# Peptides against a protein of PDB entry 3JWR, part 175

Target 1, 323 residues: chain A of PDB entry 3JWR
Amino acid sequence: TRELQSLAAAVVPSAQTLKITDFSFSDFELSDLETALCTIRMFTDLNLVQNFQMKHEVLCRWILSVKKNYRKNVAYHNWRHAFNTAQCMFAALKAGKIQNKLTDLEILALLIAALSHDLDHRGVNNSYIQRSEHPLAQLYCHSIMEHHHFDQCLMILNSPGNQILSGLSIEEYKTTLKIIKQAILATDLALYIKRRGEFFELIRKNQFNLEDPHQKELFLAMLMTACDLSAITKPWPIQQRIAELVATEFFDQGDRERKELNIEPTDLMNREKKNKIPSMQVGFIDAICLQLYEALTHVSEDCFPLLDGCRKNRQKWQALAEQ
Target 2, 298 residues: chain A of PDB entry 3JWR as posed
Amino acid sequence: TRELQSLAAAVVPSAQTLKITDFSFSDFELSDLETALCTIRMFTDLNLVQNFQMKHEVLCRWILSVKKNYRKNVAYHNWRHAFNTAQCMFAALKAGKIQNKLTDLEILALLIAALSHDLDHRGVNNSYIQRSEHPLAQLYCHSIMEHHHFDQCLMILNSPGNQILSGLSIEEYKTTLKIIKQAILATDLALYIKRRGEFFELIRKNQFNLEDPHQKELFLAMLMTACDLSAITKPWPIQQRIAELVATEFWEQGDQVGFIDFVCTQLYEALTHVSEDCFPLLDGCRKNRQKWQALAEQ

## One batch from the design tools (peptide; made by RFdiffusion4, then SolubleMPNN)

Design b2_p13_4_s4 (from b2_p13_4, 9 letters changed)
Fold by OpenDDE base, seed 3:
Structure b2_p13_4_s4 (fold): chain B 323 residues (1-323), chain A 13 residues (1-13)
Amino acid sequence: as target 1 above (323 residues)
Amino acid sequence: SARDALLEAFIEA
């Protein structure tokens, strides 16, 4: 395609030029081509291209395939969300100095998972899928969408000309897929809520050890969530804009719930409750985000900008809630 | 509680 030719021939700017190592990164001003270039740089600077012998054209095709399999008519859970998740992962690995704590296969898996974790998202949550009796709800009982995302990820990885993992041994391939699956599934916040207590207790007791395979898996799950939710850590103007996208998507679901399911949506998804957004954001930060970024900062102090951003945005949302 | 409802909504979202 013309798009592939343009991407494959383009000079890839440095990570410094692209600012993709910054926790404060914004994609708002970037074209689709530039997001793809950023993605190439992430793979390159994490040594994944070299270590796993990725062909440049294959990587370019894979990136474009992943991007293509996000829907354009979804306000938030689209390519830009996946891209920002991956950028946060990259920043956490580099600026946050987590790279040295992980194996190359884990890093490879996390980056692929971050880019792929919401593939073919329909703009509705698992509850809606279940209540609407969608065919996907018949295939999976739990984490319905996350299973679908992984299936889409696997489909792309196995598609002709998209096989970025062809340089891996059979064992490396199996390991990578296992980690990708776990990482994508970990983005189900239900699983996060279920598992986070163990992580926080390990941190609190100073018993956290990445050399333990179980704790490693737990950490990768927490790291995925931290990157997935990283919009809450962004500078306030960026945070506000992203919150509007999230609200738009939630309101769209609420509208569908009224129309298709004949139910009154929750406040979060109720367009008439827009004035509750600030207080809901405070609640979200307190219930889900703060402890996670605190714990992550304990694993690596260089991740503090994520925690600091979250705290600052809590203050901003609280101030709005009091007006 | 409002917090619980919010948590459920985010978890399911």
Scores: peptide ipSAE 0.138, ipTM 0.832, DockQ to the pose 0.429
Fold by OpenDDE base, seed 2:
Structure b2_p13_4_s4 (fold): chain B 323 residues (1-323), chain A 13 residues (1-13)
Amino acid sequence: as target 1 above (323 residues)
Amino acid sequence: SARDALLEAFIEA
């Protein structure tokens, strides 16, 4: 395609030029092509292209395939969300110095997972999928969408000309896919809530050990969530805009719940309760985000900007909630 | 609690 040709031929700017090492990164001003270039830079600077002998054209095609398999009519869970998740992962690995704590296969898996974790998202949550009796609900009982996302990820990875993992040994390939699956599934917040207590307790007791395979898996899951939720850490103008996108998608679901399911939506999904957004954001930060970024910062102090951003945005939302 | 309800909403989201 013309898009592939343009991408493959383009000079890829440095990470410094693209600012993709910054936790404060914004994609608002970037074209789709530029987001793809950023993605190439992430793979390159993490040594994934070299270490796993990725062909440039194949990587370009894969990136475009991933982008294509996000829906454009979904307000938040689209390519830009996936891209921002991956960028946060990159920043956490580089600026946050988490790269030094992980294997190359884990890094490879996390980056692929971050980009792929919401593939073909439909703008509705698992509850809606279940209640609407969607065909996907017949395939999976829990984490319905996350299983679908992984299935889409696998489909793309196995598609002709998209096989970015072809340079891996059989064992490396199996390991990578396992980690990708675990990472994508971990983005189900239900699983996060279920597992986070173990992580926080390990941190609190100073017993956290990445050499333990179980704790490593747990950490990768927490890191994925931290990147997935990283919009909450962004500078306030960026945070506000992203919050509007989230609200739009949630309200669209709420509207569908009323129309299609004859259900009164929760406050989060209720367009009529948009005035509660600030207080809900405070609640979200307190209930889900703060402890995670605190714990992450204990693992790597260089991740502090995520925590700091989250705290600052809590203050901003609280101020709005008090009006 | 209100917090629990909010958690459920986010978990489901």
Scores: peptide ipSAE 0.120, ipTM 0.823, DockQ to the pose 0.417
Fold by OpenDDE base, seed 1:
Structure b2_p13_4_s4 (fold): chain B 323 residues (1-323), chain A 13 residues (1-13)
Amino acid sequence: as target 1 above (323 residues)
Amino acid sequence: SARDALLEAFIEA
């Protein structure tokens, strides 16, 4: 395609030029082409292209395929969300120094997973999928959408001309896919809530050890969640704009719940309750976000900007909630 | 609690 040709022929700017190492990164001013260029840079600077012998054209095609399989009519869970998740992963790996704690296969898997974790998202949550009796709800009992995202990821990885993992051995391939699956599934906040206590307790007791395979898996799950939720850490103007996108998508679901399911939506998804957004954001930060970024910062102190951003935004949301 | 209800809402979202 013309898009592929343009991407493949383009000079890829440095990570410094693209600012993709910054935790404060914003994609608002970037074109789709520039987001793809950023993605190439992430793979390159993480040594994934070299270590796994990726062909440039194949990587470009894969990136464009991933981007294409996000829906444009979804307000938040689109390519830009996936891209920002991956950028946060990149920043955490580089600026946050987590790269030094992981294997190349784990890094490869995490980056692929971050970009792929919401593939073909439909702008509705698992609860809606279940209640609407969607065919996907018949395939999976829990983490319905996350299983679907992984299936989409696998489909793309196996598509002709998109096989960025073709340079891996059989064992490396198996390992990578396992980690990708686990990472994508970990983005189900229900699983995060179930597992985070073990992680926090290990940190609290100073028993956390990445050399333990189980703890490694647990950490990768927590890291995925930290990147997936990283909008909450962004500079306030960026945070506000992203919160508007999230609210838009949730309100769209709420509208559909009224129309299609004849139910009253929860406050979170109720357009008439937009005045509760600030207080809900404070609650979200307190219930889900703060402890995660505290724990992550304990694992790597260089991740502090995520925690600091989260704390600052809590203050901003609290101030709005008090008005 | 209100916190728990909010948590559930976000988990489901």
Scores: peptide ipSAE 0.142, ipTM 0.833, DockQ to the pose 0.409
Fold by OpenDDE base, seed 4:
Structure b2_p13_4_s4 (fold): chain B 323 residues (1-323), chain A 13 residues (1-13)
Amino acid sequence: as target 1 above (323 residues)
Amino acid sequence: SARDALLEAFIEA
């Protein structure tokens, strides 16, 4: 395609120029082409292209395929969300110095997973999918969308001309796919809530050890969640804009819940309760986000900007809640 | 609790 030709021929700017190492990164000003260029840079600077002998054209095609398989009519869970998740992963790996704690296969898997973790998202949650008796609800009982996201990821990876993992051995390939699957499934917040206590306890007791395979898996799951939720850590103007996108998508679901399911939406998804957003954001930060970024910072102090951003945004939301 | 309701809402979302 013309898009592929343009991307493949383009000069890829440095990570410094693209600012993709910054935890404060924003994609708002970037074109789709520029987001693809950023993605190429992430693969390159993480040594994934070199270490796994990726062909440039194949990587370009894969990126474009991933982007194409996000829906444009979804307010938040679209390509830009996936891209921002991947960028946060990149920043955590580089600036946060987590790269040195992981294997190349784990890094490869995490980056692919970050970009792929919400593929073909419909702008509705698992509960809605179940309640609407969607065909996907017949395929999966739990983490419905996350299983679908992984299936989409696998489909793309196996598509002609998109096989960025073709340079891997059979064992490396199997390992990578396992990690990708676990990472994508870990973005189900229900799983996060279930597992986070173990992670926090290990950190609290100073017993956390990445050399333990189980703890490694647990950490990768927590890291995925940290990147997936990273909008909450962004500078306030960026945070506000992203919160508006999230609210839009949630309200769209709430509207559909009223219309299609004849149910009253929860406050989070109720357009009529827009005034509750600030207090709900404080609640979200306290209930889900703060402990995660605190724990992540204990693993790597260079991830502090995520925690600091989260704390600052909590203050901002609290101030709005008091108005 | 309000916290639980929020958690459930976010977990489901």
Scores: peptide ipSAE 0.122, ipTM 0.825, DockQ to the pose 0.424

Design b2_p13_5_s1 (from b2_p13_5, 6 letters changed)
Fold by OpenDDE base, seed 3:
Structure b2_p13_5_s1 (fold): chain B 323 residues (1-323), chain A 13 residues (1-13)
Amino acid sequence: as target 1 above (323 residues)
Amino acid sequence: MEVTGEDYIREAL
């Protein structure tokens, strides 16, 4: 395609030029081509291209295939969300110095997972899929969408000309796919809620050890969630704009719940309760986000900008909730 | 009903 030719021939700017190591990064002013260039730079600077012998054209095709398999009519869970998740992962690995704590296969898996974790997202949550009796709800009992996202990820990875993992041994390939699956499934916040207590307790007791395979798996799951939710850490103008996209998608679901399921949506999904967004954001930060970024900062102090951003945005949302 | 962060997770995510 013309898009592939343009991407493959383009000079990829440095990570410094692209500012993709910054936790404050915003994609709002980037073209789709620039997001793809950023993605190439992430793979290159993490040594993944060299270590796993990726062909440049194959990587370019894979990136464009991943981007193509996000829906354009979904307000938030689109390519830009996946790209921002991956950028946060890259920043956490580089600026947050987590790269040195992980294997190359783990880093490879996390980056692929971050880009792929919401593939073919439909703009509705697992509860809606289940209640609407969607065909996907017949295939999977739990984490319905996350299983679908992984299936889409696997389909793309196995598609002709998209096989970025062809340089791996059979064992490396199996290991990588296992980690990708676990990482994508970890983005189900229901699973996060179930598992986070163990992670926080290990941190609190100063017993956290990444050399333990179980604790490593737990950390990778927490890191994925931290990157997936990283919009809450962004500078206030960026956070506010992203919150509007999230609200738009949730209200679209609520409208569908009324129309298609004949149910009253929850406050989060209810367009008529837009005035509750600030208080809901405070509640979300307190219940889900703060402790996660605190724990992540304890693993690596260089991740502090994520925690600081979350705290600052809590203050901003609280001030709006008091008005 | 105060939408708690837990409600946000259960409902939004």
Scores: peptide ipSAE 0.062, ipTM 0.799, DockQ to the pose 0.116; fails the geometry check
Fold by OpenDDE base, seed 4:
Structure b2_p13_5_s1 (fold): chain B 323 residues (1-323), chain A 13 residues (1-13)
Amino acid sequence: as target 1 above (323 residues)
Amino acid sequence: MEVTGEDYIREAL
């Protein structure tokens, strides 16, 4: 395609030029082509292209395929969300110095997972999928959408001309897919809530050890969540804009719940209660975000900008809630 | 009822 030709022939700017190592990064000003170029740079600077012998054209095609399999009519859970999740992962690995704590296969898996974790998202949560009796709810009992996202990820990885993992051994391939699956499934916040207590306790007791395979798996899950939620850490103008996109998507679901399911939506998804957004954001930060970024900062102090951003945004939301 | 983080999770996910 013309798009593939343009991407494959383009000079890929440095990570410094693209500012993709910055935790404060914003994609708002970037074209789709520029987001693809950023993604190539992430793979290159993480040594994934070299270490796994990726062909440039194959990588370009894969990126475009992933982007194409996000829906454009979804306000938040689209390519830009996946791209921002991957960028946060890249920043955490590089600027946050987590790269040195992980294997190349884990890094490969995390980056693929970050880009793929919401593939074909429909702008509704798992609860809606269950209550609407969607066909996907018949295939999976829990983490319905995350299983679907992984299935889409696997489909793309196995598609002709998209096989970025073709340079891996059979064992490396199996390991990578296992980690990708676990990472995508970890983006189900229901699973995060179930597992985070173990992680926080290990940190609190100073018993956290990445050499333990179980603790490694737990950390990768927490890191995925930290990147998936990273909008809450962004500079205030960026945070506000992203919060509007999230609210739009949630309100769209709430409107559908009224119309299709004949139910009153929760406050979070109720358009009529938009004035509660600031207080709900404070609650979200306190209940979900702060402890995670505190724990992540304990693992790597260079991740502090995520925690600092989260704290600053809490203050901003609290100020709005008091108005 | 204040929307708790748990509510956010159940509703958002």
Scores: peptide ipSAE 0.068, ipTM 0.801, DockQ to the pose 0.118; fails the geometry check
Fold by OpenDDE base, seed 2:
Structure b2_p13_5_s1 (fold): chain B 323 residues (1-323), chain A 13 residues (1-13)
Amino acid sequence: as target 1 above (323 residues)
Amino acid sequence: MEVTGEDYIREAL
């Protein structure tokens, strides 16, 4: 395609030029091509291209395939969300110095998972999928969308000309796919809630050890969630804009719930309750985000900008909630 | 009612 030719021939700017090591990164000013260039730079600077012998054209095709399999009519859970999740992962690995704590296969898996974790997202949550009796709800009992996202990820990875993992041994390939699956499934916030207590207790007790395979898996799950939610850490103007996108998507679901399911939406998804957004954001930060970024900062102090950003945005949302 | 993060999760999930 013309897009592939343009991407494959383009000079990839440095991570410094692209600012993709910054936790304050914004994609708002970037074209789709520039987001793809950023993604190439992430793979390159994490040594994934070299270590796993990725062909440049194959990587370019894979990135474009992933991007293509996000829906354009979804306000938030689109390519830009996946891209920002991956960028936060890259920043956490590089600037946050988490790269030194992980294997190359884990890093490979996390980056693929971050880019793929919401593939073919439909702008509705698992609850909606279940209540609407969607065919996907018949295939999976729990984490319906996350299973679907992984299936889409696997489909792309196995598609002709998209096989970025072809340089791996059979064992490396199996390991990578296992970690990708675990990481994508971990983005189900229901699973996060179930598992986070163990992580926080290990941190609190100074018993956290990445050499333990179970604790490593737990950490990768927490890191995925931290990147997935990283919009809450962004500078206030960026946070506000993203919160508007999230609200738009949730309100669209609420409108569908009224129309298609004949149910009154929850406050979060109720367009008539826009005035509650600031207080809901404070609640979200307190219940979900703060402890996660605190714990992550205990694992690596260089991740502090995520925690600091989250705290600053809490103050901003609180000020709006008090008006 | 303060929408707790638990409510957010219940609603977002």
Scores: peptide ipSAE 0.052, ipTM 0.797, DockQ to the pose 0.111
Fold by OpenDDE base, seed 5:
Structure b2_p13_5_s1 (fold): chain B 323 residues (1-323), chain A 13 residues (1-13)
Amino acid sequence: as target 1 above (323 residues)
Amino acid sequence: MEVTGEDYIREAL
């Protein structure tokens, strides 16, 4: 395709030029081509291209295939969300110095997972999928969409000309796929809530050890969630804009719940409750986000900008909630 | 009812 030719022939700017190492990064000003270039740079600077002998054209095709399998008519859970999740992962690995704590296979898996974690998202949550009796709800009982996202990820990875993992041994390939699956499934916030207590307790007791395979898996899950939620850490103008996208998608779901399911949406999904967004954001930060970024900062102090951003945005939302 | 983070998770994600 013309898009592939353009991407494959383009000079890939440095991570510094692209600002993809910054926790304050925004994609708002970037074209689709530039987001793809950023993605190539992430793979390159993490040594994944070299270590796993990725062909440049294959990587380009894979990136474009991933991007293509996000829906354009979804307000938030689209390519830009996946891209921002991956960028936060890259920043956490580089600027946050988590790279040295992980294997190359784990890094490879996390980056693929971050880019792929919401593939073919429909702009509705698992609850809606279940209540609407969607065919996917018959295939999976829990983490319905996350299983679907992984299936889409696997489909793309196995598609002709998209096989970025062809340089891996059979064992490396199996390991990578296992980690990808676990990482994508970890983005189900229901699983996060279920597992986070173990992580926080290990941190609190100063017993956290990445050499333990179970704790490693737990950390990768928490890191995925931290990157997936990283919009809450962004500078206020960026955070506010992303919150509007999230609210738009939620209100669209609420409108569909009324129309298709004849149910009154919850306050979160209710367009008529727009005035509650600030207080809901404070509640979200307190219940979900703060402890995660605190714990992540304890694992690596260089991740502090995520925690600081989250705290600053809490103050901003609280100020709006008091008005 | 104040929307808790758990409600946010269960309903939003």
Scores: peptide ipSAE 0.066, ipTM 0.799, DockQ to the pose 0.118; fails the geometry check

